# Peptides against a protein of PDB entry 8OXM, part 12

Target 1, 371 residues: chain A of PDB entry 8OXM
Amino acid sequence: FKAEFRLAGGVNLPKIIDCVGSDGKERRQLVKGRDDLRQDAVMQQVFQMCNTLLQRNTETRKRKLTICTYKVVPLSQRSGVLEWCTGTVPIGEFLVNNEDGAHKRYRPNDFSAFQCQKKMMEVQKKSFEEKYEVFMDVCQNFQPVFRYFCMEKFLDPAIWFEKRLAYTRSVATSSIVGYILGLGDRHVQNILINEQSAELVHIDLGVAFEQGKILPTPETVPFRLTRDIVDGMGITGVEGVFRRCCEKTMEVMRNSQETLLTIVEVLLYDPLFDWTMNPLKALYLQQRPEDETELHPTLNADDQECKRNLSDIDQSFNKVAERVLMRLQEKLKGVEEGTVLSVGGQVNLLIQQAIDPKNLSRLFPGWKAWV

## One batch from the design tools (peptide; aimed at target 1 H187 T217 F364 K368)

Design b1_p10_6_s2 (made by RFdiffusion4, then SolubleMPNN; from b1_p10_6, 6 letters changed)
Fold by OpenDDE base, seed 2:
Structure b1_p10_6_s2 (fold): chain B 371 residues (1-371), chain A 10 residues (1-10)
Amino acid sequence: as target 1 above (371 residues)
Amino acid sequence: SEEIDKLLAS
């Protein structure tokens, strides 16, 4: 290791370190000190397997449908090393950075990202109707700009078009696979974009198997398909390439039902893979800025071995695991709201749910559904 | 481990 480190920013103050490998190559690593990277490591293995399924199918292989993966080395329950994806930026950093964000640069007369967040926080405890009205006002005064990402990075028109296509395919693949796995917490800092490939890298994979639905503010969308995400696709939006790539990904997932169920079953019963939502994790994910001040670092959460009291906790856990498997099987059969849908019907429903302003307005303000 | 633990504690 080099003696110097850099802060990556964010609440957990992850440290960027330069490591010299045994091969003499320098590699940047992100060291996280408070996150359980085991969840990320397991979900990366699931994504690698989904990529293998997508590469075996001729239609998804021709479309180059893949989920971007990164290397994770978990060291403990609270520490690990991530491969730092050089040449990636959080979509939130590009869009809503305080100084140089694309919204401020291209839409200087719109509401600031701070004004939007403040307005949505003020209505957080209000009715769904009041949340919807304020969300619509925010959306009118905060117009999408993510089209400019590819325009800034790719000056050649042919390259620009190819990269916009790569972006659209990456959104489609990650959205459908993320939905099948019930991936939550898809806020704008948990989605990186590669500045060279225009492909998305999903990070912080700790909310899986629809555990986002049991948060104090439940998740109401199947994946992130907000106005900026759609704007990055260009003039066709969700129609054409995105929809077709979602359908082709969903076809492969549904046709791989037995494989996906078998793997998820192994993961759900792995005692080393804590996928269940706990109250402390829920509090952490949906902390209010007002509540950040009082968490003094002095919770030495002693290693109370949660000796799983074998009988009642195991029965409750098994019932939750069975329910997750049943819901996964329903998704892979195209069962939505008690109705069996075609691949096209299921993808259409998911797109409509993801873009519905009523669903978006109900999300936790930290998710930034207006971006 | 120990170098990372020192790095995380710093």
Scores: peptide ipSAE 0.012, ipTM 0.492, DockQ to the pose 0.040
OpenDDE base, seeds 1, 3, 4, 5: peptide ipSAE 0.005, 0.012, 0.011, 0.010; ipTM 0.475, 0.503, 0.484, 0.464; seeds 3, 4 fail the geometry check

Design b1_p10_6_s3 (made by RFdiffusion4, then SolubleMPNN; from b1_p10_6, 7 letters changed)
Fold by OpenDDE base, seed 5:
Structure b1_p10_6_s3 (fold): chain B 371 residues (1-371), chain A 10 residues (1-10)
Amino acid sequence: as target 1 above (371 residues)
Amino acid sequence: SPEIDALLAS
């Protein structure tokens, strides 16, 4: 280990450390000291399985459909070591960095990322109609620029085209796998892009099995398919390559129903795997930037032993686990809103839900649905 | 888990 560390930023102040392996290779690692990395580790195992299923199928293998994985070593319930994804950048860092973000560089006359955030925060407690109107105004004055990522990184036209296809396939695979697993909290800092491959790396997997729907501001989209995400696909947008890759991924997931259900069942009942949303985690994920200063919880532990009978907690857990398994089975059968859909019908519904500005306008402002 | 690893290997 080097004696020096860097801060990655964020509330938990994760430390980036440089390690020299026994092979003499330098590797960066992220040390988190306040997050439960067990959920990330478990979700990486599920992603590895999904990748195995995708590699067994000829059509998904030919398309190189994969979800990018990283190594997680949990050290405790609140600490662990992540493999830092070398040569990746958060999509939020590229798009909406305060100094030199792509929106500022390519659209200097548009609203700033701060102005967009402020406008959406002002309507956070307003009606859905008022949220929609302000979201449409923000979107009109904050035009997509993520097409420029591949254009900046890949100057050769043939390489540029190949990398744009790799990006589009990565978005499709991660969107469908993420939907099946009910992956939430897909804000612009939890999605990295590889500067060499143009593939996405999803991090911070602490909201899974649709637990994003029970947040104080519930998640209203199946995955992140915002205007910048779509703009990165180029002129075809969600049509052609993206749609076909979603359909082929969904075909593999639906045809692997038994394997997926068995694995998720084992994980849901693992006493070491806390996937349930708790009130403190919900408050943390949807905290206001202004509220960080005052919430030193002086938890005066008034030890009111609300002995919630261990039996009532266990029965409540089992009922949540059963509902998660039932909903997973429905997704894998193509059951949406009580109707059985074809793969193409299901993928179409998910795309429409993900791009609907009414759904996007209802998200927590910290999710940055206009990006 | 060993069970997950077995399902990955099958």
Scores: peptide ipSAE 0.006, ipTM 0.461, DockQ to the pose 0.020
OpenDDE base, seeds 1, 2, 3, 4: peptide ipSAE 0.005, 0.000, 0.000, 0.005; ipTM 0.432, 0.442, 0.443, 0.443

Design b1_p10_6_s4 (made by RFdiffusion4, then SolubleMPNN; from b1_p10_6, 7 letters changed)
Fold by OpenDDE base, seed 2:
Structure b1_p10_6_s4 (fold): chain B 371 residues (1-371), chain A 10 residues (1-10)
Amino acid sequence: as target 1 above (371 residues)
Amino acid sequence: SDEIAKLLAA
């Protein structure tokens, strides 16, 4: 290891280290010191399996449909090493994180990212109607700019078109695979874009199997398909390439039902794989910016009184695992809200749910549904 | 292990 490290920012202050491999290659790695990376490692294995299924199918292989993966090495329940996704940037960093963000550069007269967040935080405890009205006002005064990512990075028109297509395919594949696995917490910092390939890399896989629905503010969308995500696809938006790539991905997932169920069943019952949402994790994920200062979890929860009978915990866990498996089976059969849908019908429903401003307005403000 | 532990503790 090199003696020097860099901070990647964020609450957990992950450390970027440079390592020389046994092959003599330098590799950047991200060391996390407060996160359980076991879930990320497991989800990466599931993504690799999904990629194998997608490569076996001629239609998905021809379209180069893949979910981007990275190496994860868990070291403990609170530490691990991630492969640094070299040449990636968080979509939030490009769009909104700084004074040089694309929204500020291309839409200098729109609301600032801070103004948008503030407006949505002010209505966080209000009715769904009030949230919707404020969300629509925010959206009117915060217009999408993510089209400029490919335009800035790829000056050659033929390359630009190819990369916009790669982006659209990556969004489609990750959206459908993410939906099947119930991947949540898809905020703008948890989605990286590769500056050379225009493909997305999903990070921080700590909300899976629809556990985002049991958050204090439940997740109301199947995946991130916000206005900037759509704007990056160009003039056709969700129509044409995106829709067809979603349908072909969903077709492969549905045709692989038995394999996917078997794998997820093994994972759900793995005693080393904690996928369940706990109250502390829920609080951390939906913490208010004002609450960032005081939560030193000196929860010395005296381990004494929560002798909830191991039997009741195990029964509750098993019931949640069974419900996850049943819901996964429904998704893979095309059962949505008690109705069996075709692949096209299911994909259409998911797209409509993901772009619905009523669903988007109900999300936790930290998810930044206006971006 | 120990180098990573030192990096995590730093």
Scores: peptide ipSAE 0.015, ipTM 0.538, DockQ to the pose 0.037
OpenDDE base, seeds 1, 3, 4, 5: peptide ipSAE 0.006, 0.015, 0.008, 0.008; ipTM 0.488, 0.535, 0.507, 0.459

Design b1_p10_7 (made by RFdiffusion4)
Pose (drawn by RFdiffusion4):
Structure b1_p10_7 (pose): chain A 334 residues (1-279, 317-371), chain P 10 residues (1-10)
Amino acid sequence: FKAEFRLAGGVNLPKIIDCVGSDGKERRQLVKGRDDLRQDAVMQQVFQMCNTLLQRNTETRKRKLTICTYKVVPLSQRSGVLEWCTGTVPIGEFLVNNEDGAHKRYRPNDFSAFQCQKKMMEVQKKSFEEKYEVFMDVCQNFQPVFRYFCMEKFLDPAIWFEKRLAYTRSVATSSIVGYILGLGDRHVQNILINEQSAELVHIDLGVAFEQGKILPTPETVPFRLTRDIVDGMGITGVEGVFRRCCEKTMEVMRNSQETLLTIVEVLLYDPLFDWTMNPFNKVAERVLMRLQEKLKGVEEGTVLSVGGQVNLLIQQAIDPKNLSRLFPGWKAWV
Amino acid sequence: STVEEERLAA
């Protein structure tokens, strides 16, 4: 074990450690004290199940739809450990870096990130109309730059297109799974982009199962489909590879709702922390019902096809009205 | 909230 450890930031102060194994290769682990990783363990297990189901299905096997997973080992009710992701860089560090940010490097005339943050702080005390107007003004003077990422990393057109296609597929699959699982904490620091495979990886998973509505600022989108992600998917935008991959993933999930419910039914017997406190779990049953409704496409008794559900999700995600009410730290304009 | 404070610290 290494004698030094680093802080990853945050109120809980997670610890980062390095371990040297028998082969001598250093491996980085993240011990997260005062936090419950049992929910993250369930998220990783369902991620692995979805990846296996996508691999089993011939339609998705050809499309090589995969979900990037990292091992999470719970150690107690209030602590645990997880595998650190190597060879990845934060999206916000690449895009909105103060020093060498992509938006500053490409578009110096556009508004800086500090100006946008100041405007968002000044407008949080305003009404809906002023928030919508400021958001539209900010979007008018802030063009997406993320499409140049692979352009600056993959000079060869074949490798560049391969990486862009893998990025688009990974974004579609992750967005579908996050909508199904109700993942809401999807700001720039919770998503890491690989410098080689260019596949997005979700690292935080801190809150899910429709927890953004509980937060003071409700999450009005099921997944992150901001202008930068759409521009980085290519000229075609959401139409094309993203829509088809979302449809395929939704079909696979509708075909495997039995396995998904079997995986998620680990609850109701060993409830995790933050639940059933302050004296057939209530909130566990509620989230199981919600997940079942999402999987069956019933909701309030209405039937919805896979294509219609995908179109509705795209419309909700790209709607500026929903983006205006989001948390200013979520960086909806970014 | 803690989550929102962390988002602002971002």

Design b1_p10_7_s1 (made by RFdiffusion4, then SolubleMPNN; from b1_p10_7, 6 letters changed)
Fold by OpenDDE base, seed 1:
Structure b1_p10_7_s1 (fold): chain B 371 residues (1-371), chain A 10 residues (1-10)
Amino acid sequence: as target 1 above (371 residues)
Amino acid sequence: SAIEQELLSS
């Protein structure tokens, strides 16, 4: 370990540490304190299993469909070490950085990211119609620019085209795997893009198994497929490569139903794996500027000695786990809203749900659904 | 986390 560390800012003050391995190679590590990294570690293992399934299938292997993974080493319930994703940037940083974000550079006459957020926060407690109208106004005055990521990074036209395809395949694979695992919508800072490969890396996997639907502002999309995410695919958008890669990923997931159910069942009933949403985690994920005054830093998660009878907690947990398994089984059968769909029909429904401005307008404004 | 990345980029 080098004696120097960089502070990653944040309430938890994560530390970037440069480590020299026994092989003499320098490796960056992110040391998190006060965060439970067990869920991230478990989700990385599930992603590795999904990658194994995708590599076994000829059609997904030919398309190089993979979900990017990183190493997570939990040290305790509140600490761990992450492999630092060297050569990655958050898509939110590239798009909406206050100093030199791509929206500001390419669309200087559009609304600022701050103006968009303010407008959407002002309607947060309003009707779905008012949210939709303001979201459409924001979208009209905040046009997508993520196409410029590949154009800036890859000046050779043949390389540019290849990297745009790699991006599109990465979005497709992560969207379908993320839907199956119930990761839902992902904050723009929780999606990293590799500046060399154009592949996505999903970080902070603390919302899984559709627990985003039980947040104070429920999730309304199956995965993040916002206008900038689509713009990065180029002129074809969701049509062609993206759709076909989603269909081939979904086909492999559905054909691996027994394996996926068995794995998720073991995880859901692991007493060391807390995947359930709690009120403190929900408040943290959807914190409002007004709520900062009530969050005394002394909310130790330990003081919920709610002495609910161990039997009532266990019965409530088991019912939630059973519901998650049933919903996972439905997804893997292509059951959507009580109807059995083909792979193409299911993928089409999910794409339509993810791009619907009515669904996007209902998301928590802090997740920046206009980006 | 989103907050950690927003502060790693700053």
Scores: peptide ipSAE 0.008, ipTM 0.479, DockQ to the pose 0.134
OpenDDE base, seeds 2, 3, 4, 5: peptide ipSAE 0.000, 0.000, 0.007, 0.006; ipTM 0.399, 0.387, 0.457, 0.405

Design b1_p10_7_s2 (made by RFdiffusion4, then SolubleMPNN; from b1_p10_7, 7 letters changed)
Fold by OpenDDE base, seed 5:
Structure b1_p10_7_s2 (fold): chain B 371 residues (1-371), chain A 10 residues (1-10)
Amino acid sequence: as target 1 above (371 residues)
Amino acid sequence: SDILKEMLES
């Protein structure tokens, strides 16, 4: 270990440490001191399984459909070591970081990220109609710029085209895998982009199995497919490559139903894997100050042992686990809203749900649905 | 981890 550390941004002030491996390679590691990394570690294993399924299928293998994974070593319930995703940047940092974000650089006359946030916070407790109107005003005055990521990083046109395809494939794969697993909390700081591969790395996997739907402000989209995410695909948007990669990923997931159900069942009943949403976690996720710089006192989770009777907890837990498993089975059968859909029909519905401004306007403002 | 690997190798 080097004696020097860097602070990464965020409320928990994770420490970036440099380590020399036994192979003589220097590796950056992120030390989180207040986050439960067990959820991330488990979800990374599930992603590795999904990658194995995708590599077995000829059509997904030819398209190089993978969800990017990182190494997680949980040390305790509140501490662990992450592989620092070297050469990645949060999409939020690229898009909306202070005065140097791509929105400010390419759209200097648009609303600032702060103005957009403020407008959406002002309507947070308002009707869905008022939220939609303000969201549409924000979107009109905050136009997508994520196309410029690949243009800045990849100057050669042939490389640029290949990297835009890699990005689009990564979004498609992670969107469908994330939907199947019910991944939530896909805000702009929880999605990294690799500056060399243009592939996405999803981090902070603590909201899974549709537990985002039971947040105080429920999640209303199956995955992040916001205007900037779509803009990064280029002129074709969600059509062509993205749609086909979603369909091929969904086909592999649906054809792997038994394997995925068995894996998720084992995880749901693992007493070491706390996937359930608790009120303190829900509060923490939806009261995060957006300003990475302010040390908000982490509510010490220690004092509010709500002594729920152990028996009532267990029955409620089993019933939630059964519902999660049933909903996973429905997804893998293509059952949406009581209707059995084809792979193409299911993927189309999910895309429409994810891009619907009415759904996006209802998200928690900290999710930044206008980005 | 090992159970998941075994289920994929079966």
Scores: peptide ipSAE 0.006, ipTM 0.506, DockQ to the pose 0.019
OpenDDE base, seeds 1, 2, 3, 4: peptide ipSAE 0.000, 0.000, 0.000, 0.000; ipTM 0.407, 0.405, 0.408, 0.404

Design b1_p10_7_s3 (made by RFdiffusion4, then SolubleMPNN; from b1_p10_7, 3 letters changed)
Fold by OpenDDE base, seed 1:
Structure b1_p10_7_s3 (fold): chain B 371 residues (1-371), chain A 10 residues (1-10)
Amino acid sequence: as target 1 above (371 residues)
Amino acid sequence: SSVEQELLAA
């Protein structure tokens, strides 16, 4: 390790360190403290399994369908080392950076990212109708620009076209795998894009198995498919390549039902893997600027030994685990809202749910559903 | 996390 480190910032102050390997190569690493990396590590293993299934199938292999993974080494319940995703940028940084974000550069007369956030925060406690109206006003005055990512990075037209296809395939694969695993909506800073491959890397996998539905503001979309995410696909949007790649990914997942259920069952009952949503984690994920004053940094997650009888905790945990497995089995059978759908029908329903402005308008404003 | 990424970008 080099003696120098860069601060990544944050409440947890993650450290970017350069490590010289035994091969003499420098490798950048992110060291996280006070954060449980076990969930990220587990989810990366599940993604590797999904990639193995996708590579075994001829139709998904021909389409180069893969979910990007990174190395996670948990050192303790509150510390670990991550492989730094070199040559990636958060999509949120590219889109809505305060100085040089693509929205500001390409749409200087639109609302600022701050104005959009303020408008949506003002209606956070209001009716769904008022949220929808304000969300539509925000969307009219904040037009998508993510098409410009590939245009800026790939000047050759043939390369540009290939990279847009790579992006579209990456969104499709991550959306369907993310839906199966219940990752839900992803904050724009938790989706990285590779500047060379145009593929997405999903980081901070602390919400899985539909635990986003039990947040104070529940998620309402199966995955992030916002207007900028769609704009990056170009003029075809969700039609053609994206839809077909979703269908082929879903076919592989449904045909691998037994394998996926067995893996998830082992993980859900692993006593070392806490995937459940707790109130402190829920507060952290949906913090308001007003709530910063009440979060004394001394809320050790350890001191809420609510002495619930071990039996009542175990029974409540087992019931939640069973419900997650049942819902996973339903997804893998194509059961949506009590109806069995074909792969095409299920994928269509998920796309419609993900792009519905009524669903997007109900999301937590901190997740920036207008981006 | 989103917060860590916002601060990595700053």
Scores: peptide ipSAE 0.006, ipTM 0.444, DockQ to the pose 0.139
OpenDDE base, seeds 2, 3, 4, 5: peptide ipSAE 0.000, 0.000, 0.000, 0.000; ipTM 0.375, 0.377, 0.430, 0.381

Design b1_p10_7_s4 (made by RFdiffusion4, then SolubleMPNN; from b1_p10_7, 7 letters changed)
Fold by OpenDDE base, seed 5:
Structure b1_p10_7_s4 (fold): chain B 371 residues (1-371), chain A 10 residues (1-10)
Amino acid sequence: as target 1 above (371 residues)
Amino acid sequence: SDILKEMLDS
């Protein structure tokens, strides 16, 4: 270990440590000291499995459809070592980093990221109609710029085109697999982009199995397909490559139903894998910037709630696990809103749900649906 | 990890 460390951004102040391996290679490690990395570790194993399924299929293999994975070594319930995704940046850092963000650079006359956040926070407790109107005003005055990521990083036109294609394939693969697994909390800091490959790396995988729908402000989109995410695909948007890659990914997932169900069943009943949403986690994920000051986690809450009847907790848990499995089975059959859809029909519905400004306007303002 | 590998190799 080198004696120097860097702080990564965020409330938990994760430490970036340079480690020399026994092979003499330097590796950056992210040391999280307050997060349960077991959830990330389990979800990375599920992503590796999905990658194996995608590599077995000729059509997805030819398209190089993969989810970017990273090594997670959980050390405790509150500590672990992540392989730092070297050469990645949070999409939020590129897009909306204060004065140097791509929105400020390319659209200096648009609303600031702060103005957008403020406007959406002001309507957070308002009607869905008021949220939609303000979201449309924000979107009109905050135009997408993520096309410039590949243009800044890849100056050669042939490389630029290849990297834009890699990006589009990465979004498609991660969106469909993320939907199947019910992955939530896809805010702009939980999605990294690789500056060399243009592929996405999804981090902080603690909201899975549609647990984002039971947050105080429920998640209303199947995956992040916001205007900047679409703008990164270039002029074709969600059409052509993205749609076809979603369909081919969904075909593999649906044809792997038994394998996916068996694996998710094992994970749901693993007593070491706490995937359930708890009230403290829900408060943390949807915490207001104004409320940060007083929630010192009083250590004393651990003792009293543990004595609720183990039997009632187990019955409640089993019913939630069964509902998750049933919903996973429905997704893998193409059952949406009680209707059986083709792969193309299901993918189309998911795309429409993800880009619908009515759904996007209802998200928690911290998710930054206008980005 | 090993259980997942065993289930994929079967």
Scores: peptide ipSAE 0.006, ipTM 0.528, DockQ to the pose 0.019
OpenDDE base, seeds 1, 2, 3, 4: peptide ipSAE 0.000, 0.005, 0.000, 0.000; ipTM 0.395, 0.499, 0.400, 0.393

Design b1_p10_8 (made by RFdiffusion4)
Pose (drawn by RFdiffusion4):
Structure b1_p10_8 (pose): chain A 334 residues (1-279, 317-371), chain P 10 residues (1-10)
Amino acid sequence: FKAEFRLAGGVNLPKIIDCVGSDGKERRQLVKGRDDLRQDAVMQQVFQMCNTLLQRNTETRKRKLTICTYKVVPLSQRSGVLEWCTGTVPIGEFLVNNEDGAHKRYRPNDFSAFQCQKKMMEVQKKSFEEKYEVFMDVCQNFQPVFRYFCMEKFLDPAIWFEKRLAYTRSVATSSIVGYILGLGDRHVQNILINEQSAELVHIDLGVAFEQGKILPTPETVPFRLTRDIVDGMGITGVEGVFRRCCEKTMEVMRNSQETLLTIVEVLLYDPLFDWTMNPFNKVAERVLMRLQEKLKGVEEGTVLSVGGQVNLLIQQAIDPKNLSRLFPGWKAWV
Amino acid sequence: AAVEAERLAA
């Protein structure tokens, strides 16, 4: 074990440690004290199940739809450990860096990130109309730059297109799974982009199962489909590879709702922390019902096809009306 | 609330 440890920031102050194994290669681990990783363990297990199901299905096997997973080992009710992701860089560090940000490097005339943050802080005390107007003004003077990422990393057109296609597929699959699982905390620091595979990895998973509505600022989108992600998917945007991959993933999930419910039914016997406090779990049953409704496409008794569900999700995600009400720190304009 | 505070600290 290494004698030094680093802080990753945050109120809970997670600890980062390095361990040297028998082969001598250093491996980085993140011990997360005062936090319950049992929910993250369930998230990783269902991620692995979805990846296996996508691999089993011939339609998705050809498309090589995979979910990037990292091992999470719970150690107690209030602590645990997880595998650190190596070879990845934060999206916000690449895009909106104060020093060498992509938006500043490419579009110096556009508004800086500090100006946008100041405007968002000044407008949170305003009404809906002023928030919508400021958001539209900010979007008018802030063009997406993320499309140049692979252009700056993969000079060879074949490798560049391969990496772009893998990025698009990974974004579609991750967005579908996050909508199904109700993942809401999807700001720039929770998503890491690989410098080689260019596949997005979700690292935080701190809140899910429709917890953004509980937060003071409700999450009005099921997944992150901002202008930067759409521009980085290519000229075709959401139409094309993203829509088809979303449809395929939805079909696979509809075919495997039995396995998904079997995986998620680990609750109701060992409830995790933050639940059943302050004296057939209530909120566990509620989230199981909501997941079943999402998987069956019933909702309030209405039937919805896979294509219609995908189109509705795209419309909700790219709707500026929903993006205006989001938390300013979520960086909806970014 | 702690999550939103962390987002602002970003």

